# Ledger of designs, part 132: peptides against a protein of PDB entry 6B9H

Target 1, 151 residues: chain A of PDB entry 6B9H
Amino acid sequence: AELCESLLTWIQTFNVDAPCQTVEDLTNGVVMAQVLQKIDPAYFDENWLNRIKTEVGDNWRLKISNLKKILKGILDYNHEILGQQINDFTLPDVNLIGEHSDAAELGRMLQLILGCAVNCEQKQEYIQAIMMMEESVQHVVMTAIQELMSK

## One batch from the design tools (peptide; made by RFdiffusion4, then SolubleMPNN)

Design b2_p28_8_s2 (from b2_p28_8, 17 letters changed)
Fold by OpenDDE base, seed 5:
Structure b2_p28_8_s2 (fold): chain B 151 residues (1-151), chain A 28 residues (1-28)
Amino acid sequence: as target 1 above (151 residues)
Amino acid sequence: MEEERREEEERRRREVLEEFRALIESLY
């Protein structure tokens, strides 16, 4: 999916420790959790990150468990810190991500993380980083932000 | 033809960046 591919490229700019080269690399949630910690380390602190299992292998049940925790973290962050700026009426199906590596649903999850980045305290830095990316990626990111912020 | 193609590509680039900038400004 175009959304997932572009947002994977965006995720790679965070330079996290976990492998993040393929869609499959993102399905266990470890990369996403590390990205969220970079976005707001005060909220997504070490105690929060330690709840995400790092050695899940191909266990899709553990992947789904991690993804549910991450999704909850994003929703709580939006409510408690961002003041409900993100439209969360259409949530990603984490079961499809964990069990089937569904790119469309993964794209929706990454879109929510994008929403956190462009609304957080350091939003200007993340926005400027996006503006330095390749044109085709910028276009997809722009559309994704428009969808999230529409009310 | 080559010059026209380059001009068209630059136009598209500018349009995308302007739309993105306008979107970002609306978030502040």
Scores: peptide ipSAE 0.036, ipTM 0.562, DockQ to the pose 0.592
Fold by OpenDDE base, seed 1:
Structure b2_p28_8_s2 (fold): chain B 151 residues (1-151), chain A 28 residues (1-28)
Amino acid sequence: as target 1 above (151 residues)
Amino acid sequence: MEEERREEEERRRREVLEEFRALIESLY
């Protein structure tokens, strides 16, 4: 829960167009997709983003479909661009996120996005932004990054 | 007691920040 709340605060710094005030707001994957495009618009281009459905509502099946596409994108990005810097042994359960708004699994998903941000071409800018956040958030982010980089 | 507690909390915050900076530097 603490992981998800801290990373939600981090996600809000991206100022994406989609609502991102609550855990529920993130469960359809639209915010996450927009964040990934900001992280690397050359890889997560408009064609990729257009595959994510924006008119989802409360349809948990559509949420899961979006989340699966996003997770695949993250894993492919890690392999093709980042050179396997992120440990993907433990993957989030996107079914629990989409159907039940599971905060723990959502936290794991956001953690993978965090891994993309701190390893991307513009990593320095994102790292500096994290350094400007509250110490309590920084602590959680630090722990999350350490877990991702550990093999 | 209150002053000592406040100083301890501030020290812990500094330690977390230093560890985070070290982690970030290791990414380069």
Scores: peptide ipSAE 0.036, ipTM 0.564, DockQ to the pose 0.493; fails the geometry check
Fold by OpenDDE base, seed 3:
Structure b2_p28_8_s2 (fold): chain B 151 residues (1-151), chain A 28 residues (1-28)
Amino acid sequence: as target 1 above (151 residues)
Amino acid sequence: MEEERREEEERRRREVLEEFRALIESLY
């Protein structure tokens, strides 16, 4: 999916410790959790991050468990910190991500993380970084942000 | 003809970037 591919490129700019080169690398949620910690380390602190299982392997049940915790964290962050700036009417299906590595659903998950970045305290820094990305990626990010803002 | 096509593609690219900038400005 175009959305997932472009947002994977965006996620790679965070330079997290976990591998993040393929769609499969993202399905256990570890990369996403580390990205969220970079976005807001006060909210997504070490105690929160330690709830995410890092040694998951191919266990899709553990992947889904991690993804559910991450999704909850994003939704709570949107409500408690961002003031409901993200449209959450179309939530990703974390079961399809964990069990089948569904790229379309993963793209929607990454889109929610994008929403956190462009609305957080350091939003200007992340917006500036997006403006420095390749033009085709910027186009996809623009569309993704438009969908998040439409209420 | 090839130059005209390249100029048209560049025009479209500029339009997309301007729309993106307008969108980002609306976030403030």
Scores: peptide ipSAE 0.031, ipTM 0.546, DockQ to the pose 0.404
Fold by OpenDDE base, seed 4:
Formats: C-alpha cells, sequence, structure tokens
Structure b2_p28_8_s2 (fold): chain B 151 residues (1-151), chain A 28 residues (1-28)
C-alpha cells in the first residue's frame, strides 16, 4: 500500500535502533515504540517502552500483544496530551498486522503515529522534516494529515 | 509530447507542494 510505503520512509527518518527497512520489521511494534519515545519521551518513557517485548521473533501472538499496547498508548496520548487532535474513528486492526503483516492496517497505525508527531510539542521540527522529504512522499503524508485533522 | 509531459509533471509538483505548505501553515 502506498500509505504504508510512504510512512515507512517517514519512519526511517527517525533513525531508531531497531531494524526498520521492511514492513515485516515493523510488525512486532518495536520500531513504532521507539519512534513514539522520540516523539514524546516524557510520556512514552522508559517504563512504558519496557512493556514492549523486544525479543519477539516470528511469534505473532507476542507481536499482537506489543501492537495492542502501542495502539493503546497512542490513543491515550491523543486523549491526555493532544486533546483529541487525531481522528481515531478508523482504527488499525493489530491482529492483521501481527499475524499477517497486513500493510494496509500497518499504514493506518503509522498514520496515527504521524498524528502524534505533527501535534506534539516538537511538531514544528517534525513538520519541517516532512517538508524536506520527496514530493511523492509529501503528497501521501499531506493526505494522511488532512484525514487525521478532519473531524 | 515530451515537453507537454514535462510541463504537466512540473505543474503537478508545484500544486502538491503549494497545497502541502498551505496545510502545514494551518497547523501553526
Amino acid sequence: as target 1 above (151 residues)
Amino acid sequence: MEEERREEEERRRREVLEEFRALIESLY
């Protein structure tokens, strides 16, 4: 899916420690958790990050467990910190991500992370970084942001 | 035809960039 591909490229700009080259690399949630910590380390602190298991392998049940925690974190962050700036009417199916590496659902989850980035305290820095990306990626990100902000 | 295609692509790129910048400005 183009959404997932573009947002994967965006995720790669965070330079997290975990491998993040493929869709499969993101399915265990470790990269996403590390990205969220970069977005707001005060909220997604070390205690929060430690709840995400890093040695998951191909265990899709553990992947889903991680993804559920991450999704909950995103939703709580949107409610508690961002003041409901993100439209979460269409939530990703983390079961499909963990069990089947579903790119479309993964794209939706990455879109929620994008929402966190463009609404957080350091939103200007992340917005400027997006403006420096390839135009094709910018187009997809623009559309994704518009969807998130549409209430 | 080649020049026409190039001009169309440039137009599209400009439009996307302008719309994106407008969107970003609205977030401030």
Scores: peptide ipSAE 0.032, ipTM 0.552, DockQ to the pose 0.423

Design b2_p28_8_s3 (from b2_p28_8, 13 letters changed)
Fold by OpenDDE base, seed 3:
Structure b2_p28_8_s3 (fold): chain B 151 residues (1-151), chain A 28 residues (1-28)
Amino acid sequence: as target 1 above (151 residues)
Amino acid sequence: DELEKKLEEEERRKKVLEEFQKLIDSLY
């Protein structure tokens, strides 16, 4: 999906340790967890990160388990830290991400992480970084932000 | 020249950022 492709490009700007070149690379949740730690290391600290299993291989059940923990972390962060600025009525189906590598649902998951970045303490830095991206990618990312924060 | 071009690009990016920030603020 177009949303997933653009947000994958955005995720790659974080330069995390885990591989993040393909949609499949993101399905185990490890990259997403490392990105969240960069966004807010005080909230998504080492104790939180250690709950995400890194040795999952192709086990879709373990992928889903990780993705559920990450989704919960995002929702808790939105309620406890961000002041409920993210519209969470369209939640991603983590089962489809883990079992089938569904790009559309993965895009929705990455969109929630985008919402964390543009509402966190360092929001201005992340917004400026988005403004420096290639125009076609930038347009998709900005539209995704508008959708998340609209009421 | 190259310096003039870079300055124009920087000003254009600043204006886009300001407009985007106003849009985001209007959603709150």
Scores: peptide ipSAE 0.026, ipTM 0.542, DockQ to the pose 0.325
Fold by OpenDDE base, seed 1:
Structure b2_p28_8_s3 (fold): chain B 151 residues (1-151), chain A 28 residues (1-28)
Amino acid sequence: as target 1 above (151 residues)
Amino acid sequence: DELEKKLEEEERRKKVLEEFQKLIDSLY
């Protein structure tokens, strides 16, 4: 999906340790967890990150378990830190991500992470980084943010 | 044709950036 492709490009700018070249690389949640730690290391600290299993392989049950923890973390972060700035009416189906590598649902997951980035303490830096990306990516990111902030 | 295409691309980019800036401003 267009959303997933653009947000994958955005995720790659974080330069995390885990491989992040394909949609499949993101389905275990490890990249997403590392990105969240970069966004807010005080909240998504080492103790939180250690709850995400890194040796998952192709075990879709473990993928789903990780993704559920990450989604919970995002929702809790939005409530406790961001003050409900992100609209979470349409939540991603983590079962489809973990079991079927569903790109559309993964895009929705990455969109929530985008919401964290543009509302966190360092939001200005992430906004500036987005403004330096290719026009096609910028357009998709803009639309994604608009959707998150709309009621 | 090449010049027109380039101008259209530049205008499109300009509009996207302007709308993006408006969106960003609304986040503060």
Scores: peptide ipSAE 0.046, ipTM 0.567, DockQ to the pose 0.518
Fold by OpenDDE base, seed 4:
Structure b2_p28_8_s3 (fold): chain B 151 residues (1-151), chain A 28 residues (1-28)
Amino acid sequence: as target 1 above (151 residues)
Amino acid sequence: DELEKKLEEEERRKKVLEEFQKLIDSLY
């Protein structure tokens, strides 16, 4: 199964307010930002979330701007909170996500968010949720986690 | 055979879950 498709399914379990049915729905970063806030609302607080533009439309420049902020947030979170537990050397190209809705790069972005979830303080809850997901999704997510945690 | 199909699916799922559990255990 494709990484992006499986992680999209995973993202949908968060039940955020923003639409999250398609790859295109995720390209503006709003869903991802809302998911991160759910993962750690103390770190990804409302002040952080308010920096993400919600009314983006099809403006790919605004999408990229949002995605850059989100990526920075993830990297900072990994450094400051998670203690570099995940491998962030292979970073997604947010330009391709914002401008071209590149599913492969989006998958990498979602994988980083997955890393946040399985390493945060409430990691066990998110792990349990993953373990209850559909079999094929579990396999892809498991592989993705293994890749993140490997050094 | 539906029974055989269900058994195969169960065994496949069991394998995935076992591997996942090992991964989870390694996170701690």
Scores: peptide ipSAE 0.040, ipTM 0.566, DockQ to the pose 0.738
Fold by OpenDDE base, seed 5:
Structure b2_p28_8_s3 (fold): chain B 151 residues (1-151), chain A 28 residues (1-28)
Amino acid sequence: as target 1 above (151 residues)
Amino acid sequence: DELEKKLEEEERRKKVLEEFQKLIDSLY
């Protein structure tokens, strides 16, 4: 999916410790959790991050467990910190991500993380970074933000 | 020609950036 590929490129700019080169690399949630910690380390602190299991392998049940925790974290962050600025009427299906590596649903998950980045305290820095990315990626990202903020 | 293609690409990039800036401004 175009959304997933563009947002994967965006995720790679965070330079997290976990491998993040392929869609499959993101399905266990470890990269996403590390990205969220970079976005707001006070909220997504070490105690929160330690709840995400890192040695998952191909166990899709553990992947889904991680993804559910991450999704809950995003929703709680949106409610408690961002004041529900993100439209979350359509949530990603984490079961399809964990078990089948569904790129479309993964794209929706990454879109929610994008929403956190452009609404957090350091939003200006992330916005400027996006504006320096390749044209095709910028177009997809701006469309994704528009969808999130369309209430 | 080559010059025309470069000009078209530049205008396309400019449009994307302008639209993105308008979107960002609407978030504040």
Scores: peptide ipSAE 0.051, ipTM 0.570, DockQ to the pose 0.670

Design b2_p28_8_s4 (from b2_p28_8, 16 letters changed)
Fold by OpenDDE base, seed 4:
Structure b2_p28_8_s4 (fold): chain B 151 residues (1-151), chain A 28 residues (1-28)
Amino acid sequence: as target 1 above (151 residues)
Amino acid sequence: MEEKLREEEEKRRKEVLEEFQKLIDSLY
């Protein structure tokens, strides 16, 4: 999916410790959790991060468990910190991500993380970083942001 | 032809940046 590919490129700009070169690398949620911690380390603190199992291998059940925690974290963050600025009517199916590495659903998951970045305290910095990316990626990311912010 | 391609790419980039600027303005 174009959305997933562009957002994977965006995720890579965070330079997290976990491998993040492929769609499969993101399916266990570890990269996403580390990215969220970078976005807001006060909210997504070490205690929160420690709930995400890092050594899951190919166990899709453990992946789904991690992804559910991450999705909950994102939704709670949106409600408690961002004031429901993100349109979350279309939620990703974490089961499809964990079990089947579904790129479309992963794209939706990453889009929610994108929403966190462009609405957090350092939103200006993240938006500026996006503006410095390759033009084709910018277009997709911008469209994704517009979708999130639309009423 | 290369010059025309460059011009088109720059035009596209400009349009994207302008839309991003509008988006930024809407966030503040």
Scores: peptide ipSAE 0.050, ipTM 0.577, DockQ to the pose 0.638
Fold by OpenDDE base, seed 3:
Structure b2_p28_8_s4 (fold): chain B 151 residues (1-151), chain A 28 residues (1-28)
Amino acid sequence: as target 1 above (151 residues)
Amino acid sequence: MEEKLREEEEKRRKEVLEEFQKLIDSLY
């Protein structure tokens, strides 16, 4: 999906330790967890990261478990820190991500992480980073933000 | 020619940034 591919490119700008070149690389949640820690290391601290299993392999049950923890973390962060800025009426189906590597649902998950970045304390730095990306990616990211924060 | 191209690109980036900021501001 166009959304997923553009947001994958955006995720790659964080330069996390885990591999993040393909959709499959993101399905275990490890990259997403590391990105969230970069966004707000005080909230997504080492104790939070330790809840995410890193040696998952192709075990889709463990992938889903990680993804559920990450989704909960995002929703809690939105409520406790961001002041309910993210529209959570349509949540990603983490089962489809973990079991089938569903790109559309993964795109929705990455969209929620994008919402965290553009609403956090360092929102201006992340917006500036997006402005340095290819124009087609910028357009998709902007559209994704509009959809995420409109009600 | 290269200078004009650079200036046009900078103008484009500025316009996109302004549109982005307006979007963010409208949400508060």
Scores: peptide ipSAE 0.027, ipTM 0.551, DockQ to the pose 0.490
Fold by OpenDDE base, seed 5:
Parts: C-alpha cells; structure tokens; sequence
Structure b2_p28_8_s4 (fold): chain B 151 residues (1-151), chain A 28 residues (1-28)
C-alpha cells in the first residue's frame, strides 16, 4: 500500500499522456507502458507500445492482457539489455491487478519498472530525480531499490 | 520544542540522503 502510493508519486514525475492520478488509472497498463518507453525508447519503441491496447475501459481481461505484455517486456529487458542486474525474486500477480486493482501487487509491478530506471543507461538522471522528491517518498523508493538489488 | 523538532527532521533528511548516496555508490 505504502509502496504503491510512493511509486505512484514517482510515476507521475514522468508526465506521460495517459491519466495517472489514481491506482485505478494504472491498472490497464497504459501509463506503465508509456513510462517504459521514456526509460528506453529504443527498446520499448513505438511498435512495442502499439501492442498495448489503450481503449480498455473496465474490461479486466484486456487489462490483464496488457499487464502480461508489459511484464514480459520488463523481464526481456532485464535479460537482454540490463544483464539481469535486478533479481526476479517475486513477480507481481497481474490477475489481481487487472481484476481487483490490488495495490500491493501493483506496487510490485511498479517496483520492477523502478528497477529498469535505476539500471538503464540514464540511471544517474533517474536516481537524482528521486533524490529531489519528498522525504517520505524517497525513503520508500530507496527501500524498494535495495530490495531489488539484494542477492 | 519547535527547535528540537526541526533538528530531528533535518537529521532524518540527512540520514536518508546518506543512505541514497551509499546506494548510488553500490550501483557503480
């Protein structure tokens, strides 16, 4: 819950086109996909982004489909580009995110995206941006990064 | 009391930033 709220605040700093004010706004995966494209537009290119359906509405089946594609993209990115620098210790349950808007599982999903940001080519810029955020958010994000890096 | 509270808050902020610096150092 606290993890999800703090990472939602972090996600909002990307200023993506899709609405990203609430937990529900993130459940269709569109915001997450747009954030990943900003992190690495060469890998998460327009062709990749176009595979994510934008007009989902309340269709939780379409949400889950999008979330599965995004999760696969993150895992492939970690393997192919990042050299598995972060541990895949616990994968989020995308079914709970899509169908029930589960904040805990959404937090885990956003944590994986955080892992991409702090390990990508522009990792220094993203880390510096985090250090300029509100103290309570910084603490949660830092803890989340430490958990990802623990081996 | 207010002065003490400000001191404690500043101390907390400093500790968080120091931990972030350690984390950054571990990434490189």
Amino acid sequence: as target 1 above (151 residues)
Amino acid sequence: MEEKLREEEEKRRKEVLEEFQKLIDSLY
Scores: peptide ipSAE 0.035, ipTM 0.559, DockQ to the pose 0.665
Fold by OpenDDE base, seed 1:
Structure b2_p28_8_s4 (fold): chain B 151 residues (1-151), chain A 28 residues (1-28)
Amino acid sequence: as target 1 above (151 residues)
Amino acid sequence: MEEKLREEEEKRRKEVLEEFQKLIDSLY
């Protein structure tokens, strides 16, 4: 829960258009997709973003569909752009996120997005932004990054 | 070579973590 809560706070710094106040707000993947576009708009371009359905409501099947696309996008980005900097041995269960709003699994998904941010071209800017957050959040974020980069 | 690529990737990972840790250490 601490991981998800801290990373939710981090996600909110992106000021995306979609609502992002609660864990439930993130379960449809729309916020995550918009954040990824901000991280690398050349890769996660408008064509990619348009594949994510925005009018999902409480349809957990559509949520899972979006989340699978996002997870694939992250993994492809890691392979094609980041040079496999992210350790993907602990992949999130998108079914639990979409169907049950599982905060732990959502935290893992947000952790992968964090991995994209700290390995992208503008990684220094994102690190600087993290330094402006609360100490407790910084600690969780650092730990999360260390886990991603560990062998 | 694959080994060289792995070494370069590890260097990049280490660099990111070291830079971040350096910044965090300077803050606290």
Scores: peptide ipSAE 0.035, ipTM 0.573, DockQ to the pose 0.068

## One batch from the design tools (peptide; made by RFdiffusion4, then SolubleMPNN)

Design b2_p29_1_s1 (from b2_p29_1, 13 letters changed)
Fold by OpenDDE base, seed 4:
Structure b2_p29_1_s1 (fold): chain B 151 residues (1-151), chain A 29 residues (1-29)
Amino acid sequence: as target 1 above (151 residues)
Amino acid sequence: EEEERRREEEERRREEREKELQELLAKLS
């Protein structure tokens, strides 16, 4: 999906330790968890990150378990820290991500992370990073932000 | 002239995108 591809490019700007070159690399949730820690290390601290299992391989059940924890973390962060600024119009189906590597659902998951970035304490920094992105990718990211802000 | 016009249009679009992002940021603040 176009959304997933563009947001994968955006995710890569975080330079996390876990491999993040393909859609498949994101399906276990490890990259997403590390990105969230960079966005707000006080909330997504080491104790939180340690709940995410690494080296799950192709075990889709473990992937789904990780993804559920991450989604819960995002939703809790939105409620507790961001003041419910992220619209939950459509939540990603983590089962489809974990079991089938569904790019569309993964895109929605990454969009929620984008929502965290543009509403966090360092929102200006992340907006500036988006301003430096290639035009076609930037357009998709901007559209995704606008969608999050819509009622 | 055509090439210069194209570059000017690209710069205009860039400025418009930057303005839009700043407006979004303002709404998020």
Scores: peptide ipSAE 0.134, ipTM 0.668, DockQ to the pose 0.490
Fold by OpenDDE base, seed 3:
Structure b2_p29_1_s1 (fold): chain B 151 residues (1-151), chain A 29 residues (1-29)
Amino acid sequence: as target 1 above (151 residues)
Amino acid sequence: EEEERRREEEERRREEREKELQELLAKLS
């Protein structure tokens, strides 16, 4: 999906330690967890990150478990820190992400992380980073932000 | 002349994108 591909490119700008070259690389949630820690290390601290299992291989059940924890973290962050600036969003189906590497659902998950980035304390820095992205990717990212704000 | 028009169009598009992003930031603030 176009959304997933563009947001994967956006995720790669964080330069996390975990591999993040393919859609499959994101399905275990490790990259997403590391990105969230970069967004707000005080909230997504080491104790939170340690709850995400890093050695899951192709075990889709463990992937889903990680993804559920990450989604919960995003929702809690939105409620507790962001003041519920992300509203009326459709929750991604983490089962489809973990078991089938569903790009559309993964795109929705990454869009929520994008919502965290553009609403966090460092929102200005992330907006500026988006301004530096390649035009075609930038367009999709901007559209994704607009969609979040319209709800 | 075509090169000049191309550069002008690219600059226009860049300015439009920057404006849109700043407007989004303003709404998020």
Scores: peptide ipSAE 0.134, ipTM 0.667, DockQ to the pose 0.499
Fold by OpenDDE base, seed 5:
Structure b2_p29_1_s1 (fold): chain B 151 residues (1-151), chain A 29 residues (1-29)
Amino acid sequence: as target 1 above (151 residues)
Amino acid sequence: EEEERRREEEERRREEREKELQELLAKLS
């Protein structure tokens, strides 16, 4: 999906330790967790990150477990820190991400993380980073932001 | 009262986000 591919490119700008070259690389949630820690290390601290299992392999059950924790973290962050700024009416199906590497659902998950970035204390930094992206990717990212903020 | 204040703050934050988005969009277009 175009959304997933563009947001994967966006995720790569964070330069996390975990491999993040393919959609499959994101399905275990480790990259997403590390990105969230970069967005707000005070909230997504080491105690939170340690709840995400890193040695998952191809175990889709462990992937889903990680993804559920990450989704909860995003929702809690939205409520406790961002003041309900992210539209969470349609939540990603983490089961489809973990078991089938569903790109559309993964795209929605990454969109929620994008919502965290553009609403956090350092939102201007991330917006500026988006402005430096290739135009076609930038367009998709901005559309994703617009969808979150227009409602 | 308190609920009204909350609503006003939420609207302010929404307007601020929309402004920043529009600025971003203006640069893209």
Scores: peptide ipSAE 0.087, ipTM 0.623, DockQ to the pose 0.075
Fold by OpenDDE base, seed 1:
Structure b2_p29_1_s1 (fold): chain B 151 residues (1-151), chain A 29 residues (1-29)
Amino acid sequence: as target 1 above (151 residues)
Amino acid sequence: EEEERRREEEERRREEREKELQELLAKLS
């Protein structure tokens, strides 16, 4: 999916410790959790991050468990910190991500993380980073941001 | 020169995208 591919490129700019080169690399949620901690380390602190199991391998049940925790964290962050700036009427299906590596649903998950980045305290820094992206990727990212802002 | 015109057009498009992103940032602020 175009959205997932572009947002994977965006995720790679965070330079997290976990492997993040493929769609499959993101399905266990570890990369996403590390990215969220970079976005807001006060909210997504070490205690929160430690709830995400590492080294889950190909266990799709553990992947789904991690993804559910991450999605909850994003939604709580949006409500408690961001003032509900992200439109979450269409939530990603984390079961499809964990069990089937569904790129479309993963794209929607990454889109929510994008919403956290562009609404957080460091929003200007992340917007500047997006300005440096390749044009075709930048277009997809901007469209994704605009979709999140619409009610 | 054709090459210079191409570079100028690319820069113009870059500036337009930057403006759009700054406007988006302003709406988020």
Scores: peptide ipSAE 0.135, ipTM 0.665, DockQ to the pose 0.527

